# Designs tried in a protein design run: peptides against a protein of PDB entry 3KDP. Part 55

Target 1, 230 residues: chain A of PDB entry 3KDP
Amino acid sequence: PFLIFIIANIPLPLGTVTILCIDLGTDMVPAISLAYEQAESDIMKRQPRNPKTDKLVNEQLISMAYGQIGMIQALGGFFTYFVILAENGFLPIHLLGLRVNWDDRWINDVEDSYGQQWTYEQRKIVEFTCHTPFFVTIVVVQWADLVICKTRRNSVFQQGMKNKILIFGLFEETALAAFLSYCPGMGVALRMYPLKPTWWFCAFPYSLLIFVYDEVRKLIIRRRPGGWVE

## One batch from the design tools (peptide; aimed at target 1 A175 L176 P184)

Design b2_p26_3_s4 (made by RFdiffusion4, then SolubleMPNN; from b2_p26_3, 20 letters changed)
Fold by OpenDDE base, seed 1:
Structure b2_p26_3_s4 (fold): chain B 230 residues (1-230), chain A 26 residues (1-26)
Amino acid sequence: as target 1 above (230 residues)
Amino acid sequence: EELENLEKGLSYYLEALKKGLEILNE
């Protein structure tokens, strides 16, 4: 997300504070929850053919899969960001290169895609309004990510929701997201302005996408044991 | 006032976490 901000020179989609909230607030408990997940029988019972090479290959495959999920998460965040800005009159194409003027407090006549002029304060309100839903989008997408990470091969429907710690992690993430989104003063304290409840649903397509992606991946693994997707 | 609201929000969050932990311990 930050790389796109730099490359495209768009208004900041995700603030430093929100990044910290994701990394320290939302990711830690889920990561711990995964550590308590019972080992999948299929993975742990099979001895590697070559402990050195097979371990490396498996780690690389897992890393690639999580990297892909991370990219989908980022896309979800940006989707929400662009939708919000578009609803406020800033179409995606107009945002390209706008950052310089956007962040300049002395420019109070930045025009949106419809010719409406925006003061610095108004722009910052919209920007900070985007930070919250980006954060929430990541949390919602992480719901799917956490659920799919329970197993490598088995479907979520096969494994079920047995890990209470995982459920707690999901709850904690959601509670934190709600707190940061709706607690008064967050706009001043963390530059996260309140989020309309409807914006929570903007992430759902991407959450579903991750879920479908992983289920398809797992289906391929089940149908083609020993394949490259494994 | 903002600080008070933040404090209230934190209290609610902590209460929610506490309830979550209680559920986890059941």
Scores: peptide ipSAE 0.107, ipTM 0.720, DockQ to the pose 0.475
OpenDDE base, seeds 2, 3, 4, 5: peptide ipSAE 0.068, 0.103, 0.017, 0.035; ipTM 0.670, 0.710, 0.455, 0.639

Design b2_p26_4 (made by RFdiffusion4)
Pose (drawn by RFdiffusion4):
Structure b2_p26_4 (pose): chain A 230 residues (1-230), chain P 26 residues (1-26)
Amino acid sequence: as target 1 above (230 residues)
Amino acid sequence: SSSNYIIAFIALVIILVTLVASFFFI
């Protein structure tokens, strides 16, 4: 988001104070939760790992959290900023520029895509209304994430969901977000504004995409263990 | 509104129950 905020001079979809709600808020518990994960094979049947090669974090991993599942998380994240604004007037394209004027505290008279003229706090209360649910489609997508960052070879139907804590991380992560958005206060404290029902289910096809994509990966590998995908 | 209060309370209950359950499971 902060990247395109420079590219398409677009109204900032995801705010800073909004970001220290992901890993400090929703994300903490769900991540702590993997550490409780049983194995996927007789680990004490493999030669010991090798400090020089096969590192903790590597090419094949960053190529995933950043290059892959990372992007599909954003295409879902933006897609609802694009919805929050058009369902409220600003049909996408009439956005490719606004910032310069938009962020102006004096230009209280700015055309949308119909003619309506918005003040400052009037449209910002929508910009923050834009953060508030980017901050969700992020938590929504992290369901499909927290469930495939669970295993690295086994289908979720081969390993199942016996992690009676990771599931808690879910219920927490999600509900925490709702509370962070409906309590009389989060708005005037965090630029968190209540959301309309239709609003939450945005990232859903995307969460489910992230889900399906990862499952198919693992399968390939298990079918072709030396092959390219692995 | 009242619905917003109800949602906030339900969400908070879910968080508390989840944290309590996690503590006992640990």

Design b2_p26_4_s1 (made by RFdiffusion4, then SolubleMPNN; from b2_p26_4, 18 letters changed)
Fold by OpenDDE base, seed 2:
Structure b2_p26_4_s1 (fold): chain B 230 residues (1-230), chain A 26 residues (1-26)
Amino acid sequence: as target 1 above (230 residues)
Amino acid sequence: SEENKEIAEKALEIIKEAREKRKELL
């Protein structure tokens, strides 16, 4: 998120504290859950042919998996961010380079994609209305990603949800999302305004898309072992 | 909380007014 913010020079979709809550709060229990489930996954079930090379391959696979998950989560959050801003008159193309004028408190005539002028206060309200849905979208996508990452090759339907740590992680993330979204003072402390229940559902199509994509990927890997999709 | 509700209602009102002004410009 922060790198895209710098490169695209767009309004910040998340507060720094919210980013820290994602990195330290939401990712910790999922990471632990995945570490325990990897012991049951097909990656660990293969006897190491060469313990040095296979350890390096496993570490690379883990790092790539976490990197891919993080990118998918960020894409989901940015999708929600762009939808909210587009609904408020700021199309994605118009947001490019807008950050400088957006954050300037002395500019009260920033135009949207339709020529409407926005005051600094109005812009900051729209920005803060994006923070909570962006965060919630990441959490909802993390639910799918946690379920997806449970196995490299097996379908989620074959492995089932037997991991109590995964289930606990899902509840903890949901509880954290609810706390940050609805607890008094979070609007001021984290610049996260209360979330309407409808925005929780906005993330679900994206989570479903990722889930379907990964199940299709796993199906292809099962049908063509050793293919370029691995 | 009532405070969060008030903040959300004010935010929604500002967004609504902005959307109405946008419709007048289109």
Scores: peptide ipSAE 0.140, ipTM 0.735, DockQ to the pose 0.020
OpenDDE base, seeds 1, 3, 4, 5: peptide ipSAE 0.049, 0.086, 0.094, 0.104; ipTM 0.687, 0.708, 0.712, 0.677

Design b2_p26_4_s2 (made by RFdiffusion4, then SolubleMPNN; from b2_p26_4, 20 letters changed)
Fold by OpenDDE base, seed 2:
Structure b2_p26_4_s2 (fold): chain B 230 residues (1-230), chain A 26 residues (1-26)
Amino acid sequence: as target 1 above (230 residues)
Amino acid sequence: SKELEEIAKKAKEIIEEARKKREELL
């Protein structure tokens, strides 16, 4: 998110504290759950051919899985961000390079894609309106990502929901998202305004697409072991 | 709680006014 912010010069989609909550609070239990489940399902079921190579492959697989999850989560968050801003008159193309004028408190006539002028206060309200939905979208996408990342090769339908740590992680993330979204004071402390329940569903089509994509990917890997998709 | 409700109300009003103005510009 921070890299895209710098490269695209777009309004900040989430606050620094929200980023810290994602990195420290949301990703920790899921990452541990995935590390244990991947080790059990993909590595322990195979006779160790070479302990050094198998350890290296495991560390690389965990690192790649975590990096892919983070990228997919960011894409989901940015999707919700662009939807909210587009609904408020700021199309994605218009947001490119807008950050300088957006953050200038002395510019009170920033135009949207339709020629409407926005004051600094109005722009900051719209920006802060994006923070909570962005975070919630990441959590909802994480539900799908946690389910699909149980195994590299096995279908979710084959592995099932037997990992109690994964289930606990899903509940923890959901509870954290609910706390940050609805607890009094979070709007002031974290610049996260209360979220309408409808925004929880905004990420669901995206989560479904990721789920379908990953199942298709796993199906291809099973049919063509050693392919480039691997 | 009251402060959050006021902020949320003000935010909704601003967003709704912006929506109306956008619709008038279209």
Scores: peptide ipSAE 0.150, ipTM 0.741, DockQ to the pose 0.020
OpenDDE base, seeds 1, 3, 4, 5: peptide ipSAE 0.022, 0.022, 0.022, 0.031; ipTM 0.567, 0.576, 0.527, 0.615

Design b2_p26_4_s3 (made by RFdiffusion4, then SolubleMPNN; from b2_p26_4, 18 letters changed)
Fold by OpenDDE base, seed 2:
Structure b2_p26_4_s3 (fold): chain B 230 residues (1-230), chain A 26 residues (1-26)
Amino acid sequence: as target 1 above (230 residues)
Amino acid sequence: SEENKKIAEEALKIIKEAREKREELL
């Protein structure tokens, strides 16, 4: 998100504190869940595979999977951001290069895509209305990621949701999202305004996309063990 | 909280007023 912000010079979709909450809060439980499942899967792998090659393949698989999933998560967040800004008159193309004027408190006549002038205060309110939906989109997409990460090779349908750690992680992330979205003072402290329930559903297509992507990936790995997708 | 509700209502009011002005310009 921060790199896209710098490259595209668009209004910041997330506050720095919100980014830290994602990095430190939402990623911790998934990482712990993955560490436990890796340990369990490695214990259950009866055949002494060459520990050097298998470790390298696993590390590459994990790094590629996290990189790809992270990109899809970011795309989901940015989609929600662009939808909210478009609904408020700022089309994605118009946002390119707008950051300089957007953040200037002395410019009170920034035009939207329809020629409407926006004051600094109005622009900041619209910006802050994007922070909570963006964050919630990331959390909802992470639900799919948690479910996906449960299995390296097996379909989620084969192992089921019997992992108590996964269920706990889903509840913790949901509770964190609810806390940050609706707790008093979060609008001031994190620049996250209360989220309308409708915006939770904007993330669901991306959660489904990640789920389908991972099931297809796992299917390919099962059909072509040792392929370049590993 | 009542405070968050007030902040949200104020934000929505500003956004609504901005949308109405946009519709008048179109």
Scores: peptide ipSAE 0.121, ipTM 0.737, DockQ to the pose 0.020
OpenDDE base, seeds 1, 3, 4, 5: peptide ipSAE 0.021, 0.118, 0.024, 0.020; ipTM 0.586, 0.732, 0.608, 0.561

Design b2_p26_4_s4 (made by RFdiffusion4, then SolubleMPNN; from b2_p26_4, 20 letters changed)
Fold by OpenDDE base, seed 3:
Structure b2_p26_4_s4 (fold): chain B 230 residues (1-230), chain A 26 residues (1-26)
Amino acid sequence: as target 1 above (230 residues)
Amino acid sequence: SEELLEIAKKAKKIIEEARKKIKELE
């Protein structure tokens, strides 16, 4: 998300503190929970043939998987961001290159896509209105990501939700999202304004899509062991 | 680096407070 902010010169979609909350609050506990997850029975039976090479390959695969997950999360967040800004009169095309004027406190006549002028304060309200739903979207998408990352081959329905640490992680990130979204003073402290409850559901289609995609992938792997999809 | 550290400290505090509230609700 931050890279797109820099490259496209759009208004900041997420605050720095919010990004840190994602990294520390939503990613760390789930990552630990996955480390304690019961390995698939098939993986445990195979000793690594070459510990050095296999470790490097595994680290690269894990890095790529987390990178892909991060990109999907970012896409979901940006979708929400663009929807909110569009509803407030700023179409995605109009946001390109707008950052310089957007962040200038002395410019109080920034025009939206419909010619409406926005003061600095009004622009910042809209910007901060995007922070909360972007964060929530990432959390909701991450629910699916955490669940699907439990296993490489087995369905979530087969492996189950027996890892109490994972369940705790899901609860923690959700509670953190709710706290940051609705706790008084978060607008001032973290630049996260209260979120309409309806925005929680905006990410559900993405979570469902990821879940379905992964279940289909795993189904293919089970039916065709050793295929390219594995 | 100092600014990042301050932000990290704030984030950590918020996470800890959130965890505490969760425990109180259980």
Scores: peptide ipSAE 0.016, ipTM 0.304, DockQ to the pose 0.056
OpenDDE base, seeds 1, 2, 4, 5: peptide ipSAE 0.008, 0.009, 0.014, 0.007; ipTM 0.289, 0.285, 0.310, 0.231

Design b2_p26_5 (made by RFdiffusion4)
Pose (drawn by RFdiffusion4):
Structure b2_p26_5 (pose): chain A 230 residues (1-230), chain P 26 residues (1-26)
Amino acid sequence: as target 1 above (230 residues)
Amino acid sequence: SVNYIIAVISLIIIIITLLAMVYFIF
């Protein structure tokens, strides 16, 4: 988001104070939760790891959290900023520029895609209404994430969901977000504004895409263990 | 009123979930 904020001079979809709500808020508990994960094989049947090679974090991993499941998380994140604004007037393209004027506190008269003229606090209360649900489609996608960052070889149907804590991280993560958006206060404290029902289910095809993509990866590997995918 | 109800339900879920975690950890 902060990257395109520079590219398409677009209204900032995800705000800063909004970011210290992901890993400090929703994300904390769900992550702590993996540490409670049983194995995937007789680990005490493999030679010991090797401090030089096979590191904790590596090429093949960053190529995943950043190069892959990372992007699909954003395509879902933007897609609802694109919806929050068009369902409220600003049909996408009439956005490719606004910021320069948009962020102006004096230009209270700015054309949308119909003619309607918005003040400052009038449209910002939509910009923050834009954060508030980018901050969700992010938590919504992290369901499909927290469930495939669960295993690294086994299908979720081979390993199942016996992690009676990771599941809690879900119910928490999600509900925490709702509370962070409906309590009389989170708006005037965090630029968090209440959402309309239709609004939450945005990232859903995307959460389910992240989900399906990861499952198919593991399968390939299990079918071709020396092959390219692994 | 709906917003208050949602806030309460979500807060209850949070509390129950955290307490359940504590139970299962200890």

Design b2_p26_5_s1 (made by RFdiffusion4, then SolubleMPNN; from b2_p26_5, 19 letters changed)
Fold by OpenDDE base, seed 1:
Structure b2_p26_5_s1 (fold): chain B 230 residues (1-230), chain A 26 residues (1-26)
Amino acid sequence: as target 1 above (230 residues)
Amino acid sequence: SKNLEIAKKALEIIKEAREKIKKLLE
């Protein structure tokens, strides 16, 4: 997210405080919850052919999977960001290179895609309005991520939701997201303005996409053991 | 309630840190 912000020079989609809330508030408990998940039989019961090499390969596979999921999360966040800005009159193309003028407090006539002029304060309100949905999008996408990370080969339907700690983690991150999104004063305190409840659903397509992607991946692995998808 | 209190405390810490950073940048 921050890289795209720098490269595209768009208004900041995810504030530093929001990033901190994600990293410290939403990611930690879920990550811990995954540590308590029972190892999938297919992963742990197989004796490594070469402990050093196989460990390294597994670490690489895990890293790649998390990297891909992280990219999908970022895409989901940016989708939500662009939708909100578009609804406020800023089309994605118009946002490119706009950051300099957007962040300049002395420019109070920044035009949107429809020629409407926006004051600095108005722009910042819209920007901060994007932070919360981005955060919520990450949380919602993490629901799917956490669920799919429970297994490598088995479907979620086969593995089930056995980890109570994971369920607790999902609840906690959701509660935190709701708190940050709706608690009075969060707009001033954290620059996270209240979110319309309908915006929670903006992330659902991406959550579903991750879920479907992982299920398809696992299905391919089951049908073609030792394939390139594994 | 306990988790809410923890969250509130964390938010206050973040808020304070943010304010300190702002003061340093001014």
Scores: peptide ipSAE 0.000, ipTM 0.241, DockQ to the pose 0.058
OpenDDE base, seeds 2, 3, 4, 5: peptide ipSAE 0.000, 0.000, 0.000, 0.000; ipTM 0.242, 0.241, 0.230, 0.212

Design b2_p26_5_s2 (made by RFdiffusion4, then SolubleMPNN; from b2_p26_5, 21 letters changed)
Fold by OpenDDE base, seed 4:
Structure b2_p26_5_s2 (fold): chain B 230 residues (1-230), chain A 26 residues (1-26)
Amino acid sequence: as target 1 above (230 residues)
Amino acid sequence: DELERIAKEALEIIKEAREKIKELLE
């Protein structure tokens, strides 16, 4: 998100505070939970091949999978961001290169896609309105990510939800998201304005996409061991 | 603004820590 912010020179879609909340609040417990996940039966049965080559291959494969999931997460976040800005009159094309004027407090006549002029304060409200939904979108997508990451080859249906720590992580990140989204004062303190409950659903298609993607990936891995998709 | 600066600094610390952890886990 930050890279796109810099490259496209668009208004900041995700604040630093929200990033911190993701890193500290939503990623930590899940990461710990994955450490306690029971090994897949097939992984335990596989004798380690050449530990040097197999480790490298597995790391590359994991990195690619996480990279692809990360791309889906980013798409989900940006989708939510663009929808919110579009609802406020800023179409995605209009946002390109707008950051300089957007962040200039002395420019109070920034025009949206419909010719409406926005003051600096109004623009910042809209910007901060995007932070919370973007964050929530990431959290919702992370639900899928956490659930799929517990297994490498087995489907979620095969492995089940046996890890209580993982379940706790899901609840914790959700509770944190709810707290940050709806607790009074978060708009002032964290630049995270309350979001409409409907915005939680914006991420669901992307969560589903991640699930489908991972299940398909795992299915291919199961059918073609040693394939490029591993 | 100050909070944002602190947050950025904290983020950098976290990123560095994550990188170190990754290095240790490799």
Scores: peptide ipSAE 0.013, ipTM 0.305, DockQ to the pose 0.039
OpenDDE base, seeds 1, 2, 3, 5: peptide ipSAE 0.006, 0.005, 0.008, 0.007; ipTM 0.295, 0.286, 0.372, 0.300

Design b2_p26_5_s3 (made by RFdiffusion4, then SolubleMPNN; from b2_p26_5, 20 letters changed)
Fold by OpenDDE base, seed 3:
Structure b2_p26_5_s3 (fold): chain B 230 residues (1-230), chain A 26 residues (1-26)
Amino acid sequence: as target 1 above (230 residues)
Amino acid sequence: SELEEIAKKALEIIKEAREKIKKLLE
């Protein structure tokens, strides 16, 4: 998200503190839970033939997997961001290059896509309105990611939700999202304004898509062992 | 600096909550 913010020069979609909360609060427990769950998976049944080489390969694979998950999360968050800004009169194309004027406190006549002028304060309200839904979207997408990453081959329905650490991680990130979204003072402290409950559902299509995609992938792997999809 | 302190405090609260929930799940 931050890279796209810099490259596209769009208004800040997510606050720096919120990003830190995601990295330290939301991603850490899931990462630990996945590490424990992998011990139960077929990957751990194979003793590493060469501990040095196999460790490097595993670290690279894990890094790539987390990188891909992070990209999917970012896409979901940005979708929510663009929807909110579009609903407030700022179409995605209009946001390109707008950051300089957007962040200038002395410019109080920034026009939206429909010619409506926005004061600095109004713009910042809209910007901060995006922070909470963006964060919540990431959390909701993470639910699916955590569930699907539990096993490489087995469906969620076959493996079940037996990992208590995973369940705890899901609960923790959800509780954190709820706290940051609805706790009084978060608008001032973290620049996260209260979220309408309807925005929680904006990420569900993405989560469902990821879930369905992974289940189909796993089904193909089960039916065609050793295929290219594995 | 204030934001960093708030973030640190939030992380501490999260850690404490984690420990409590871990104990409840045991």
Scores: peptide ipSAE 0.008, ipTM 0.346, DockQ to the pose 0.166
OpenDDE base, seeds 1, 2, 4, 5: peptide ipSAE 0.000, 0.000, 0.006, 0.000; ipTM 0.246, 0.277, 0.272, 0.199; seed 5 fails the geometry check

Design b2_p26_5_s4 (made by RFdiffusion4, then SolubleMPNN; from b2_p26_5, 21 letters changed)
Fold by OpenDDE base, seed 3:
Structure b2_p26_5_s4 (fold): chain B 230 residues (1-230), chain A 26 residues (1-26)
Amino acid sequence: as target 1 above (230 residues)
Amino acid sequence: EELKKIAEEALKIIKEAREKIKELLE
């Protein structure tokens, strides 16, 4: 998301504070919960890792985390971002290159796609209005990401949802997201303005997509062991 | 410096929220 902000010179889609809330708030407990996950049923049929040759973080893991799942997450966030800005009169094409004027406090007549002029304060309200639903979108897609990370090969339906710490993590991240989104004063403290409850549902298709994608991937791995998809 | 201040405030709120959630779940 931040790379697109720099490359396309669009208004900031996700604030630094919001990123910190993701990294330190919503992701930490869920990530730790994976350490308590039950071993896959076939783990004893696998060869032990060679510590000298087999990297813990390999290209496949990076590709899955950043290249595939991360891209789907980013698409979900940007979809929400563009919809909100469009509803406020800023079409996606108009946002390209707008950052310089958008962030200039002395320019109070920035025009939207319909010729309406926006003051600096009004623009910042709209920008901060985008941060919260982008954040919530990331949290919702992280539900799927956390669930799919339970196993490498087995389906989630085979593994089950027996890890109580993981279930707690899902609840915790959701409750924290709701708190940060709706608690009075968060708009001032964290620049996270309240969002309409309907924005939570905007991320669900992407969460489902992640889940289905990974289940299909795992199915392929089970049917064709040693394939490039593993 | 402003970013640091904001980050510290955010961390404080996150920690407080987590503790409240834990208390509600107990």
Scores: peptide ipSAE 0.007, ipTM 0.278, DockQ to the pose 0.067
OpenDDE base, seeds 1, 2, 4, 5: peptide ipSAE 0.006, 0.000, 0.000, 0.000; ipTM 0.280, 0.207, 0.182, 0.195

Design b2_p26_6 (made by RFdiffusion4)
Pose (drawn by RFdiffusion4):
Structure b2_p26_6 (pose): chain A 230 residues (1-230), chain P 26 residues (1-26)
Amino acid sequence: as target 1 above (230 residues)
Amino acid sequence: SLFSNIVSFFVFLFILFVVFFVINHS
């Protein structure tokens, strides 16, 4: 978001104070939760790891959290900022520029895509209404994430969901977001504004895409263990 | 144990809601 905020001079979809709600808020518990994960094989049957090669974090990993499941998480994140604004007037393209004027506290008279003229706090209360649910489609996608960052070889149907804590991290992570968006206060404290029902289910095809994509990866590997995918 | 945790979490959020609601109407 902060990247395109520079590219398409677009209204900032995801705000800063909004970000220290992901890893400090919703994400903490769900992550702590993997540490409770049983194995995938006789680990005490493999030679010991090798401090020089096969590191903790590596090429093949970053090529995943950043290069892959990372992007698909954003395509879902933007897609609802694009919906929050058009369902409220600003049909996408009439956005490719606004910022310069948009962020102006004096230009209280700015055309949308119909003619309607918005003040400052009038449209910002939508910009923050834009954060509030980018901050969700992010938590929504992290369901499909917290469930495939669960295993690295086994299908979720081979390993199952016996992690009676990781599941808690879900119920928490999600509900925490709702509370962070409906309590009389989060708005005037965090730029968090209540959401309309239709609003939550945005990232859903995307969460389910992240999900399906990861499952198919593991399968390939298990079918071709020396092959390219692995 | 999962259901206890879930109930505890939602009770905690309810308490915080009541606190924040009272603060807002003060």

Design b2_p26_6_s1 (made by RFdiffusion4, then SolubleMPNN; from b2_p26_6, 21 letters changed)
Fold by OpenDDE base, seed 1:
Structure b2_p26_6_s1 (fold): chain B 230 residues (1-230), chain A 26 residues (1-26)
Amino acid sequence: as target 1 above (230 residues)
Amino acid sequence: SLEERKKEFLERLEKLREELERQALE
């Protein structure tokens, strides 16, 4: 998110505090759940033929998979961001390069894509309105990620949802998202304004996309062991 | 109050959204 912010010079879609909340609150539980699953999978692993090379390859593959998932998460967040801003009159193309004027407190007549003038306060409110949906989008996408990470090669449907830790992580993450989104004072403290419940659904296509992507990836891996998709 | 301003802003945003939706349908 920060890289796109720098490259595109768009209004900040996610505040530093929100990022910290994601890192400390949202990412920790998934990481713990993944660590447990990895431990379980390692117990089930046959002794690698070559522990050094197989471990390195596996770590690289896992790292790439997580990197791809992280990219999809970011795309989902940005999609939500752009949708919200577009609904408020700022089309994505208009946001490019707008950051300088957007963040200028002395400019109170920034025009949207439809010629409507926005005060600094109005702009900041809409910006902060994007933070919560962005966060929620990440959480919803992480649901899919957590479900996906449960299986390395098998379909989620084959392995089932037996991991209580994973389920707990999903609930905790969702509860945190709800807390940050709807708790009084979060708008001031974290610059996260309350979300309409409809915004929770904005992330669902991306969650589904990740799910489909992973299932397809796993299917390809099963059909073509050692393929490029690994 | 900040809350009142927020409420007013949200109401304005909602009106703007409705207007934009109306314009998009035209």
Scores: peptide ipSAE 0.014, ipTM 0.377, DockQ to the pose 0.020
OpenDDE base, seeds 2, 3, 4, 5: peptide ipSAE 0.000, 0.011, 0.006, 0.006; ipTM 0.237, 0.282, 0.273, 0.282

